# Peptides against a protein of PDB entry 5K2M, part 177

Target 1, 273 residues: chain A of PDB entry 5K2M
Amino acid sequence: MRIGITYTVLRREEMAIKERAGEFGEVVMLHEDDLLFPGNYDLDVVIIRNVSHFKALYTARLFESEGIPTVNSSRLIFEAGDKLFATLRLAGKVPVPEWKAALSEGGALRVPDSLGYPLVSKPVFGSWGRLLAKVNDRDSLEAVLEHRKWMKNPLYGIHYFQEFVEKPGRDIRSYVIGGEFVGAIYRYSNHWITNTARGGKAEPCSDPEVEELSVKAWEAFGEGALAIDIFESEKGLLVNEVNPNMEFKNAARVTGADMAGKLVEYAVEVAKT

## One batch from the design tools (peptide; made by RFdiffusion4, then SolubleMPNN)

Design b2_p26_3_s4 (from b2_p26_3, 12 letters changed)
Fold by OpenDDE base, seed 3:
Structure b2_p26_3_s4 (fold): chain B 273 residues (1-273), chain A 26 residues (1-26)
Amino acid sequence: as target 1 above (273 residues)
Amino acid sequence: MEFLEKVLKIIEEYEKENEHLLYAPP
């Protein structure tokens, strides 16, 4: 078994994946600077750990073109890594926050007629809560739309909105790999944007409802390794988004779950199919 | 070293220094 691992930066996750992969076979670390295509790669599977969504997507597709399977697949990265495409999958299987999409400024200005205020404006791509805006009124909506017109990437012209969900000072992040629930954490924050990368505390989440909902959310895609972001609301649990390039160092430490091992085991299974 | 690599290094250092706060019960 020869296992490739693509990466941008060696984080705790990539080090853990490398260590666990060494138990199953030969490990080939591939920095982004090492990747040229077409290439002669002698690999049975590649674990995709590129930080950029687009670099991860293209890297996966390029290896697949050489007949080498990837974890995650380019299909999963494409559908799960876009917030709107992910919402389209999730909404058919699990409860999600109320949402609207508009393809023009004139369409976006009518979103409050359906969802009311406050709203959350999200870009369809990007991580770490970048360019999230809480929109409380018409003036704030107009300002967000005006700024989007001058952004260079045309994907910023895809207007995606959610209802603002009142959270109990925390959210939930769960992990599902190959259809198996691996673990979950609470992420505490005094800010409406909950993210451990911004100094939030993490605690283990042991809730059978979270486990069941997380597996159902994964089944909306039907493959791969996903981190799942869940809100606790007055309406019950809501699946907010999924991440096909999961960070898990905090969750692994807090829960004691072998997330790196589970990811490698799944990659080895994919290599054998 | 690219800008993103520098930012990620700063975050890793912050998490290491504040580990006792990040994993403490509320």
Scores: peptide ipSAE 0.015, ipTM 0.438, DockQ to the pose 0.020
Fold by OpenDDE base, seed 4:
Structure b2_p26_3_s4 (fold): chain B 273 residues (1-273), chain A 26 residues (1-26)
Amino acid sequence: as target 1 above (273 residues)
Amino acid sequence: MEFLEKVLKIIEEYEKENEHLLYAPP
């Protein structure tokens, strides 16, 4: 077994994946600077750990074009890594926050007619709660839309909105790998954005409803390794988003779950299919 | 050509936006 691991930065996650992969075979670390296609890669599977969503997507697709399976697949990275495309998968399977998408300013200005205020403006791409805006009124909506016109990336012209969900000062991040629930954490924050990258505390989450919902959310995609963000709301549990480029250092530390090992085991399974 | 340029701009902007997070303290 020859296991490739693509990476941008050697983080705690990549170190753990490398260590566990060494138990199953030869490990080939592939920095982004080492990647050139078409290439002569002698690998049975590649674990995709590029930091950039788009670099991860293209890296996966390039290996797949050479007949090498990837974890995650380019399909999964594409569908799960875009918040709108992920919502389209999730909405038919699990409870999600109410959402609207608009392709113009004129469309976006009608979103409050359906969602009301406050609402949340999200870019369809990006991590760590970047460019999330709580929009409380018409003036704030107009300001967000005006600012988006001046952003150079054309994807900022895709207007994705959710209802504002009141949360109990925390959210849930769960992990499902190959359809198996691996673990979950609560992420605490005094801010409406609960991401641990912003200094939130993490605690273990042991809730059977979270486990069941997490597996159902994974089944909406049907493959790979996903981190799943779940809100506790007055309406019950809501699946907010999924992440195909999961960070798990905090979750592994807090739960004691061998997330790196589970990811490698799944990659080895994928290599054998 | 136009499509590739658009994709490259999307990648470049995403990388620039995330660069500061690559150097964020652990």
Scores: peptide ipSAE 0.014, ipTM 0.431, DockQ to the pose 0.078
Fold by OpenDDE base, seed 1:
Structure b2_p26_3_s4 (fold): chain B 273 residues (1-273), chain A 26 residues (1-26)
Amino acid sequence: as target 1 above (273 residues)
Amino acid sequence: MEFLEKVLKIIEEYEKENEHLLYAPP
């Protein structure tokens, strides 16, 4: 068994994955600078850990084009890593925050007619709560839309909105790998954006409802390793988004769950199929 | 253990400082 690991930065996660992968076979660390395609890669599977969503997506697809399976697959990275595409999968299986998508400014200006205020503007791509805006009124909506016109990436012209969900000063991040629930954490924040990457406190979450919902959310995609962001709301649990390139250092530390091991085990099973 | 912790801290600082580059849209 030869296991590739692609990476941008050797984080705690990549170190843990490397260590656990060594128990199953030969490990080949592949920094982004080492990747040229087409190539002659002698690998049974590649674990994708590129930090950039797009670099991860293209790296996965490039290995797949050479007959090498990836964890996650390019399909999963594509569908789960786009907030709108992820919502389309999730909405048919699990409760999600109310959402609207608009393909023009004129369409976006009508979103409050359905969602009301306050609403949340999100880019369809991006991490760590970047470019999330709480939009409280018409003037704020117009300002966000005006700023989006001047952004270079055409994907900023895809307007994705959610209802603003009142949360109890925390959210939940769960982890499902190969359909198995691995663990969950509460992420505490005094800000409406709860993220441990922004200095939020993490605590273990042991809730059977979270576990069940997390597995159902994973089943909407049907493969791979996903981090799942869940809101506690007055309407109950809502699946907000998923991440196909999960950070888990805080969750692993807090829960004691072997997330790196579970990821490697899944990659080994993918290599055998 | 101390060396690994120092390296991890440097990596975390690097990730934070270069976050805008690592997650830059193409």
Scores: peptide ipSAE 0.016, ipTM 0.475, DockQ to the pose 0.022
Fold by OpenDDE base, seed 5:
Structure b2_p26_3_s4 (fold): chain B 273 residues (1-273), chain A 26 residues (1-26)
Amino acid sequence: as target 1 above (273 residues)
Amino acid sequence: MEFLEKVLKIIEEYEKENEHLLYAPP
């Protein structure tokens, strides 16, 4: 067994994955600077840990073109790593926050007619709450749309909005790998954006409803390793988003779950299929 | 490269650098 691991930055997660992969075979660490295609890679599977969504997506697709399976697959990275495409998958299987998408400024200006205020503006790509805006009124909406016109990436012209969900000062992050629930945490924050990467406290979450909902959310995609962000709302649990390139250092520390081991075990299973 | 293209490249490089900084390992 030869296991590739692609990475941008050697984080605690990549170190843990490397260590656990060494128990199953030869490990080949592949920094982004090492990747040239087409290449003659002698690998049975590649674990994708590139930080950039697009780099991860293209890296996965390039290995797949050479007959090497990836965890996650390029399909999963594409569908789960885009907030709008993820919402399209999730909305058919699990409760999600109310959402609207518009393809023009004129369309975006009509979103409050359906969602009301306050609403949340999101880019379809990005992590750690980057470029999230709580939009409380018309003036704020116009300002967000004006700023989007000056952003270089054409994907900023895709206007994705959600209802603002009142949360109890926390959210839930769960982890599902190969259809198995691995664990969940509460992320505490006094800010409306809850994220442990932004200094939020993490605590274990042991809730059978969270476990069931997390598995159902994973089943909307049907493969791979996903982190799942869940809101506690007055309407019950809502699946906000998923991440196909999950950070798990805080969750592993808090829960004691062997997330790196589970990811490697799944990659070995994929290599044998 | 025109002046605008140079400015755009500097911004892109800065955004790329900031993407790596958003993950602060403790």
Scores: peptide ipSAE 0.017, ipTM 0.429, DockQ to the pose 0.045

Design b2_p26_4_s1 (from b2_p26_4, 12 letters changed)
Fold by OpenDDE base, seed 3:
Structure b2_p26_4_s1 (fold): chain B 273 residues (1-273), chain A 26 residues (1-26)
Amino acid sequence: as target 1 above (273 residues)
Amino acid sequence: SEPTQEEFNFNKEITIEEALRIDSTD
């Protein structure tokens, strides 16, 4: 078996994936600079680890066009990596924060009529809480919308909003790979945007409700490897978003779960299908 | 290509700032 691994930066995750993939077959590391299409890639499966959502999406689709399956698939990356499209999948299966989407400024200005204040403005793409805004009032909403007009990417014209969820100074990140729950962590932060990368503490999360909800959230997509972000709210657990290009170094370290091994095992299964 | 030992050592940790930079260049 020949396993490709595409990457932008060789992180701890990519190192762990490479190491575990070596136990199953020949590993071919493919930096973004090495990727040219069409190409003659002799690979049975490709694990997609490109940092950019769009680069990951297109890389997956390009390999698929050559008959090489990918983990994650371009379909999954597309649906899970867009916050709005992910919400559309999730909302049919699991509790999610209340949300609205608007396609114009005029539409966006009416969002508070449904959700009230405070709101959270999110871009439909991006990671690490980039361009998340807590919108407390009309003036703040107008400011966010004004700034979006000057952003060059047309996707910033897609206005996605959620209710502001009061969190207990933490959120939950769980991992489901091939339909199997692998583990979960609490991510602590003093900021309303919880992200372990921002210097937050991670602790193991052992909650059967989190496990069940995480599997159900994964079932909304029905394939691949997903990190799932869950909020603890007054309404109970809410699935906030999913990530088809997961970071797991902190989760693996804290839980002791073999995230890289599970990902590789799933990729090997995909290759055999 | 396989990363050099220097690249391997340098890329062991990615900062938030670096991650944001990579994602913002698109």
Scores: peptide ipSAE 0.009, ipTM 0.509, DockQ to the pose 0.068
Fold by OpenDDE base, seed 5:
Structure b2_p26_4_s1 (fold): chain B 273 residues (1-273), chain A 26 residues (1-26)
Amino acid sequence: as target 1 above (273 residues)
Amino acid sequence: SEPTQEEFNFNKEITIEEALRIDSTD
């Protein structure tokens, strides 16, 4: 078996994936600069580890055009990596924060009529809590909308909002690979944006309700490897978002779960189908 | 190809600035 691994930066995750993949076959590391298509690549499966959402998406689709399956698939990256599209999948299966989408400034200005204040403005793409805004009032909403109007990327004109969820100084990140729950962590932060990439402390989460909800959230997509962000709210557990290009070094360290091994095992299964 | 020394990001988190550079679409 020949396993490709596409990457932008050699992180701890990519090193762990490379090491575990070597137990199953020949490993081919593919930096973004190595990729030209069509290329007639001799690979049985490709694990997608590009940092950019769009580069990951296009890389996956390009390998699929060569008849090579990817983990994750271009479909999953597309649907899970967009916060709005992910919400559309999740909302039919699991509890999610209340949300609104608007396609114009005039529509966006009416969002508080449904969600109230405070609300959270999110871009539909991007990671690490980039361009998240807690909108406390009308003046701040107008300011966010004005700034979005002058951003060059047309995707910033897609206005996605959530209710502000009061969290107990933490959130939950769980991991589901091939429909199997692998593990979960609490991410602690005194800031309303909880993210381990921003220096949040991580601790193990062992909660059967989190496990069940995480599997249900994965089933909304039905394939691949996902990190799932869950909020503890007064309404109970809410699935906030999913990530089809998960960081897991801190979660693996804290839980002891073999996340890299599980990802490779799943990729090997995909290669055999 | 094998990762270069410049591409190596072991024992650190990717910064928001680095993420913005890599994931820039605007």
Scores: peptide ipSAE 0.008, ipTM 0.498, DockQ to the pose 0.070
Fold by OpenDDE base, seed 4:
Structure b2_p26_4_s1 (fold): chain B 273 residues (1-273), chain A 26 residues (1-26)
Amino acid sequence: as target 1 above (273 residues)
Amino acid sequence: SEPTQEEFNFNKEITIEEALRIDSTD
């Protein structure tokens, strides 16, 4: 078994994946600078750990074009890594925050007629809570829309909004790999953005309802390794988003779950299919 | 309660600054 691992930065996650992959076969670390296509890669599977969503997507698709399966697949990265496309998958299977999408400023200005204020503006792509905006009023909405016009990426012209969910000072991040629930954590923050990239406390989450919901959320996509962000709301648990390029160092440390091992085991299974 | 600085450092993922450095497009 020859396992490739693509990466942008050698993080704790990539180190753990490398170490565990070494138990199953030969490990080939592939920095982004090493990736040229078409290439003659002698690999049975590639674990995609590129930090950029788009680089991860294209890397996966390029390996797949050479007959090498990837974890995650380009399909999964595409569907799960886009917040709107992920919502479209999730909404048919699990409770999600109320959402609206608009394709113009004029459309976006009508979103509050449905969702009310406050609402959350999200880019359809991006990680670590970048460009999330709590929109409290019309003036704030106009400002967000104006700023989006000056952003270079045309995807910023896709206006995705959610209801603002009142959270109990925390959210839940769960991990499902190959359909198996691996673990979950609470992420505590006094800020409305609870992502641990902005700092905070993490604690283990042992809730059967979270486990069941996480598996159902994963089943909306039906493959791969996903981190799942869940909100505790007055309406119950809501699946906010999924991440096909998950960080797990904090979750693994807090829960003791073998996230890296489970990912490698799944990659080995994918290689055998 | 607010996390301590130690808890903050302990439980942080990649920072937004680091993310922007690595990938400014998404």
Scores: peptide ipSAE 0.019, ipTM 0.580, DockQ to the pose 0.069; fails the geometry check
Fold by OpenDDE base, seed 2:
Structure b2_p26_4_s1 (fold): chain B 273 residues (1-273), chain A 26 residues (1-26)
Amino acid sequence: as target 1 above (273 residues)
Amino acid sequence: SEPTQEEFNFNKEITIEEALRIDSTD
């Protein structure tokens, strides 16, 4: 078994994946600078850990074009890594925050007519809560839309909005790999954007309802390894988003779950199929 | 001894700031 690991930055997650992969076979670390296609890669499976959503997507697709399966697959990265496409999958299976998408400024200006205020403006791509905006009123909406006009990436012209969900000072991050619930954490933050990368506290989450909902959210995609963001709302649990390029260092530390091992085990299973 | 290809690849990394920049342009 030869296991490739593509990466941009050697994080704790990539180190853990490398270590665990070494127990199952030969490990080939592949930095982005070393990736050239078409290539002659002698690999049974590739674990995709590129930081960029698009680089991860293209890397996965390029390996697949050479007959090498990837974890996650390019299909899963495409559907789960785009917030709007992920919402389209999730909305048919699990409760999600109310949302609207608009393809023009004129369309976006009508979003409050349906959802009211406050809103959350999200880019359809990107990580670490970048360009998330709480839109409390018309003036704030106009400002967000004005800024989007001057952004170079055309995907910033896709206007995705959610209702603002009042959270109890925390959210839930769960992990499902190959359809198996691996673990969950509470992420505490004094800010409405809850992200442990910004210094939030993490605690174990042991809730059977979270486990069930997390598996159902994963089933909306039907493959791979996903981190799932869940909100505790007045309406009950809501699946906010999924991440096919998960960070798990805090969750692994807090829960003691072998997330890296589970990811590698799944990759080995994919290689054998 | 020349580093193995694995050692070479393992030691290649960019900063988180550079990764954030890349992700913002994609």
Scores: peptide ipSAE 0.017, ipTM 0.476, DockQ to the pose 0.068; fails the geometry check

Design b2_p26_4_s2 (from b2_p26_4, 13 letters changed)
Fold by OpenDDE base, seed 2:
Structure b2_p26_4_s2 (fold): chain B 273 residues (1-273), chain A 26 residues (1-26)
Amino acid sequence: as target 1 above (273 residues)
Amino acid sequence: ELPTQEEFNFNEEITKEEALRIDSTD
């Protein structure tokens, strides 16, 4: 068994994956600078850990074109890594925040007619809360739309909105790999208390409802390894988004769950099918 | 005051500084 691991930055997650993969076979670390296609890759499976959504997507597709399966697959990365496409999968299976998508400024200006205020404006791609905006009124909506006009990436012209969900000072991140619930954490935000003290506290989440909902959310996609972000709302649990390039260092530390091992085990299973 | 929904991803497992560094190299 030869296991490739693609990466942009060697994080704690990539180190853990490398270590665990070594128990199952020969490990080939592939930095982005090492990737040229078409290439001659002697690999049974590739674990995709590129930081960029698009680099991960294209890397997966390129390996698949050479007959090498990937975890996650390019299909899963495509559908789960786009917030709108993920919503389209999730909405038919699990509770999600109310949402609207518009393809023009004129369309976006009508979103409040359906969802009201406040709204959350999200890019369809990106991580770390980049370009998330609470839209409380018409003036704020116009400002967000004006800024989007001047953004270089045309995907910023896809206007995705959710209802604003009040949260109890925390959210939930769960992990499902190959259809198995692996673990969940509460993430507490402290940044509203001190903007400079961006150290979120993580605690174990042991809730059967979270476990059931997380598996159902994974089933909307039907493959791979996903982190699932869940809100505790007045309406109950809502699946906000999924991440096919999951971080798990804090979750693994807090829960004691072997996230890296489970990911590698799943990759080995994929290689054998 | 309850945290805003936009703050959801601030609890990601990397700091903003780490994210900016990664973004600059990505």
Scores: peptide ipSAE 0.009, ipTM 0.432, DockQ to the pose 0.088
Fold by OpenDDE base, seed 1:
Structure b2_p26_4_s2 (fold): chain B 273 residues (1-273), chain A 26 residues (1-26)
Amino acid sequence: as target 1 above (273 residues)
Amino acid sequence: ELPTQEEFNFNEEITKEEALRIDSTD
């Protein structure tokens, strides 16, 4: 078996995936600079680890066009990597924060009529809490919308909002690979953005309700490897978002779960189907 | 005017530096 691994930066995750993949077959590391299409790739499966959502999406689709399956698939990357599209999948299966989407400034200005204040403005793409805004009032909403108007990427004109969820100084990140719950962590922060990449502390999360909800959230997509962000709210557990290009170094370290191994095992299964 | 492809890429590219910064906070 020949396993490709595409990557932008060789992070701890990519190193771990490479190491574990070596136990199952020949590993071919493919930096973004090595990728030209159409190409003659002798690979049974490709693990997609490009940092950019769009580069990951297009890389997956390009390999699929040559008959090589990918983990994650371009379909999953597309649906899960867009916060709005992910919400559309999730909302039919699991509890999610209340949300609104608007396609114009005029529409966006009416969002508080439904969600009230405070609300959270999110871009539909992007990671690590970039361009998240807590919007407390009308003046703040107008400011966010004005700034978005001058952003060059047309996707910033897609206005996605959530209710502001009061969290107990933490959130949960869980991991589901091939429908199997692999592990979860608490991410602690004094800031309303609890992402560990912004200096949050991670601790193991051993909650059967989190496990059940995480699997159900994965079932909304029905394939691949997902990180799932869950909020503890007064309404109970809410699935906030999913990530088809998951970071897991902190979770692996804290839980001891072999997330890289589970990802490789799933990729090997995909290669055999 | 519609953004150029370069402008689109600039907004999406997590620089290698940003990815490394994220890796160094552990």
Scores: peptide ipSAE 0.019, ipTM 0.522, DockQ to the pose 0.236
Fold by OpenDDE base, seed 4:
Structure b2_p26_4_s2 (fold): chain B 273 residues (1-273), chain A 26 residues (1-26)
Amino acid sequence: as target 1 above (273 residues)
Amino acid sequence: ELPTQEEFNFNEEITKEEALRIDSTD
């Protein structure tokens, strides 16, 4: 078994994955600078750990084009890593926050007619809560839309909105790998954005409802390793988003779950299919 | 105006320093 691991930066997650992968076979670390395609890669599977969503997506697709399976697959990265595309999968399977998408400023200005205020503006791509905006009124909406016009990336012209969900000072991050629930944590923050990358505290979450909902959310995609963000709302649990390029250092530390091992085990299974 | 490749990728990439910062958080 030859296991590739693509990476941008060697983080705690990549170190843990490397270590666990070494128990199953030969490990080939592949920094982004080492990747040229088409290539002569002799690998049974590649674990995709590129930081950039798009680099991860294209890396996965490039290996797949050479007949090498990836974890996650390019399909999963594409559908799960885009907030709108992920919502399209999730909305038919699990409770999600109310959402609207608009493809123009004129369309976006009508979103409050359906969602009301406050609402949340999200880019369809990006991580760590970047460019999330709580929009409380018309003036704020106009400002966000104006700023988007001056952003160079054309994907900022895709306007994705959610209802603002009042959370109890925390959200839930769960992990499902190969259809199995691995663990979950609460992420605490005094800010409406509860991402641990912004200094949030983590505690173990042991809730059967979270476990069941997390598996159902994973089933909306039907493959791979996903981190799932869940809100506790007055309406009950809502699946906010999923992450096909998950960070798990805090979750592994807090829960004691061998998330790196589970990821490697799944990759080995994928290699054998 | 169409973005440059650098501009297109900028929002999806993090610097090494930022990654290390994130990794250093508990």
Scores: peptide ipSAE 0.020, ipTM 0.535, DockQ to the pose 0.293
Fold by OpenDDE base, seed 5:
Structure b2_p26_4_s2 (fold): chain B 273 residues (1-273), chain A 26 residues (1-26)
Amino acid sequence: as target 1 above (273 residues)
Amino acid sequence: ELPTQEEFNFNEEITKEEALRIDSTD
């Protein structure tokens, strides 16, 4: 078996994936600068680890066009990597925070009529809590909308809003690969944005309700490897978002779960299908 | 007028240095 691994930066995750993949066959490391298509690649499967959402998406689709399956698939990356598209999948299967989408400033200004204040403004793309805004009032909403007008990326004109969820100083990150729950962690933060990449402490999460909800959230997409962000709210557990290009080094360290091994095993099974 | 491809990607992509920084702080 020949396993490709595409990457932007060789992180701990990519090193772990490479090591585990070597147990199953020949590993071909593919830096994104070296990728040319069509390329006539001789690979049985490609694990997509490009940092950029769009580069990951297009890389996956390009390999698929050559008949090479990818983990994750371009479909999954597309649907899960966009916060709005992910919400559309999740909302039909699991509890999610209340949300609104608007395609104009005039529409966005009416969002508080439904969600109230405070609310959260999110770009539909981006990671690590980038450009999240807690909007407490009308003046803050107008300011966020004004700033969006001057951002060059047209995707900032897609106005996605969520209710502000009061969290108990933490959130949950779970991992589901090929429909199997692999593990979960609590991410602690004194800030309303809980993210371990921003210096949050991680601890193991062993909750059967989290496990069940995580699997259901994965089933909304029905394939691949996903990290799932879950809020503990007064309304119960809410699935906030998913990530099809998951970081897992902290979760693997804290839980002892073989995240890289599970990902490679899944990729090997995809290659055999 | 639509942004250039570079302008379109500017706010989505992170640099290799930023990615390494994120990896090192975890």
Scores: peptide ipSAE 0.026, ipTM 0.564, DockQ to the pose 0.259

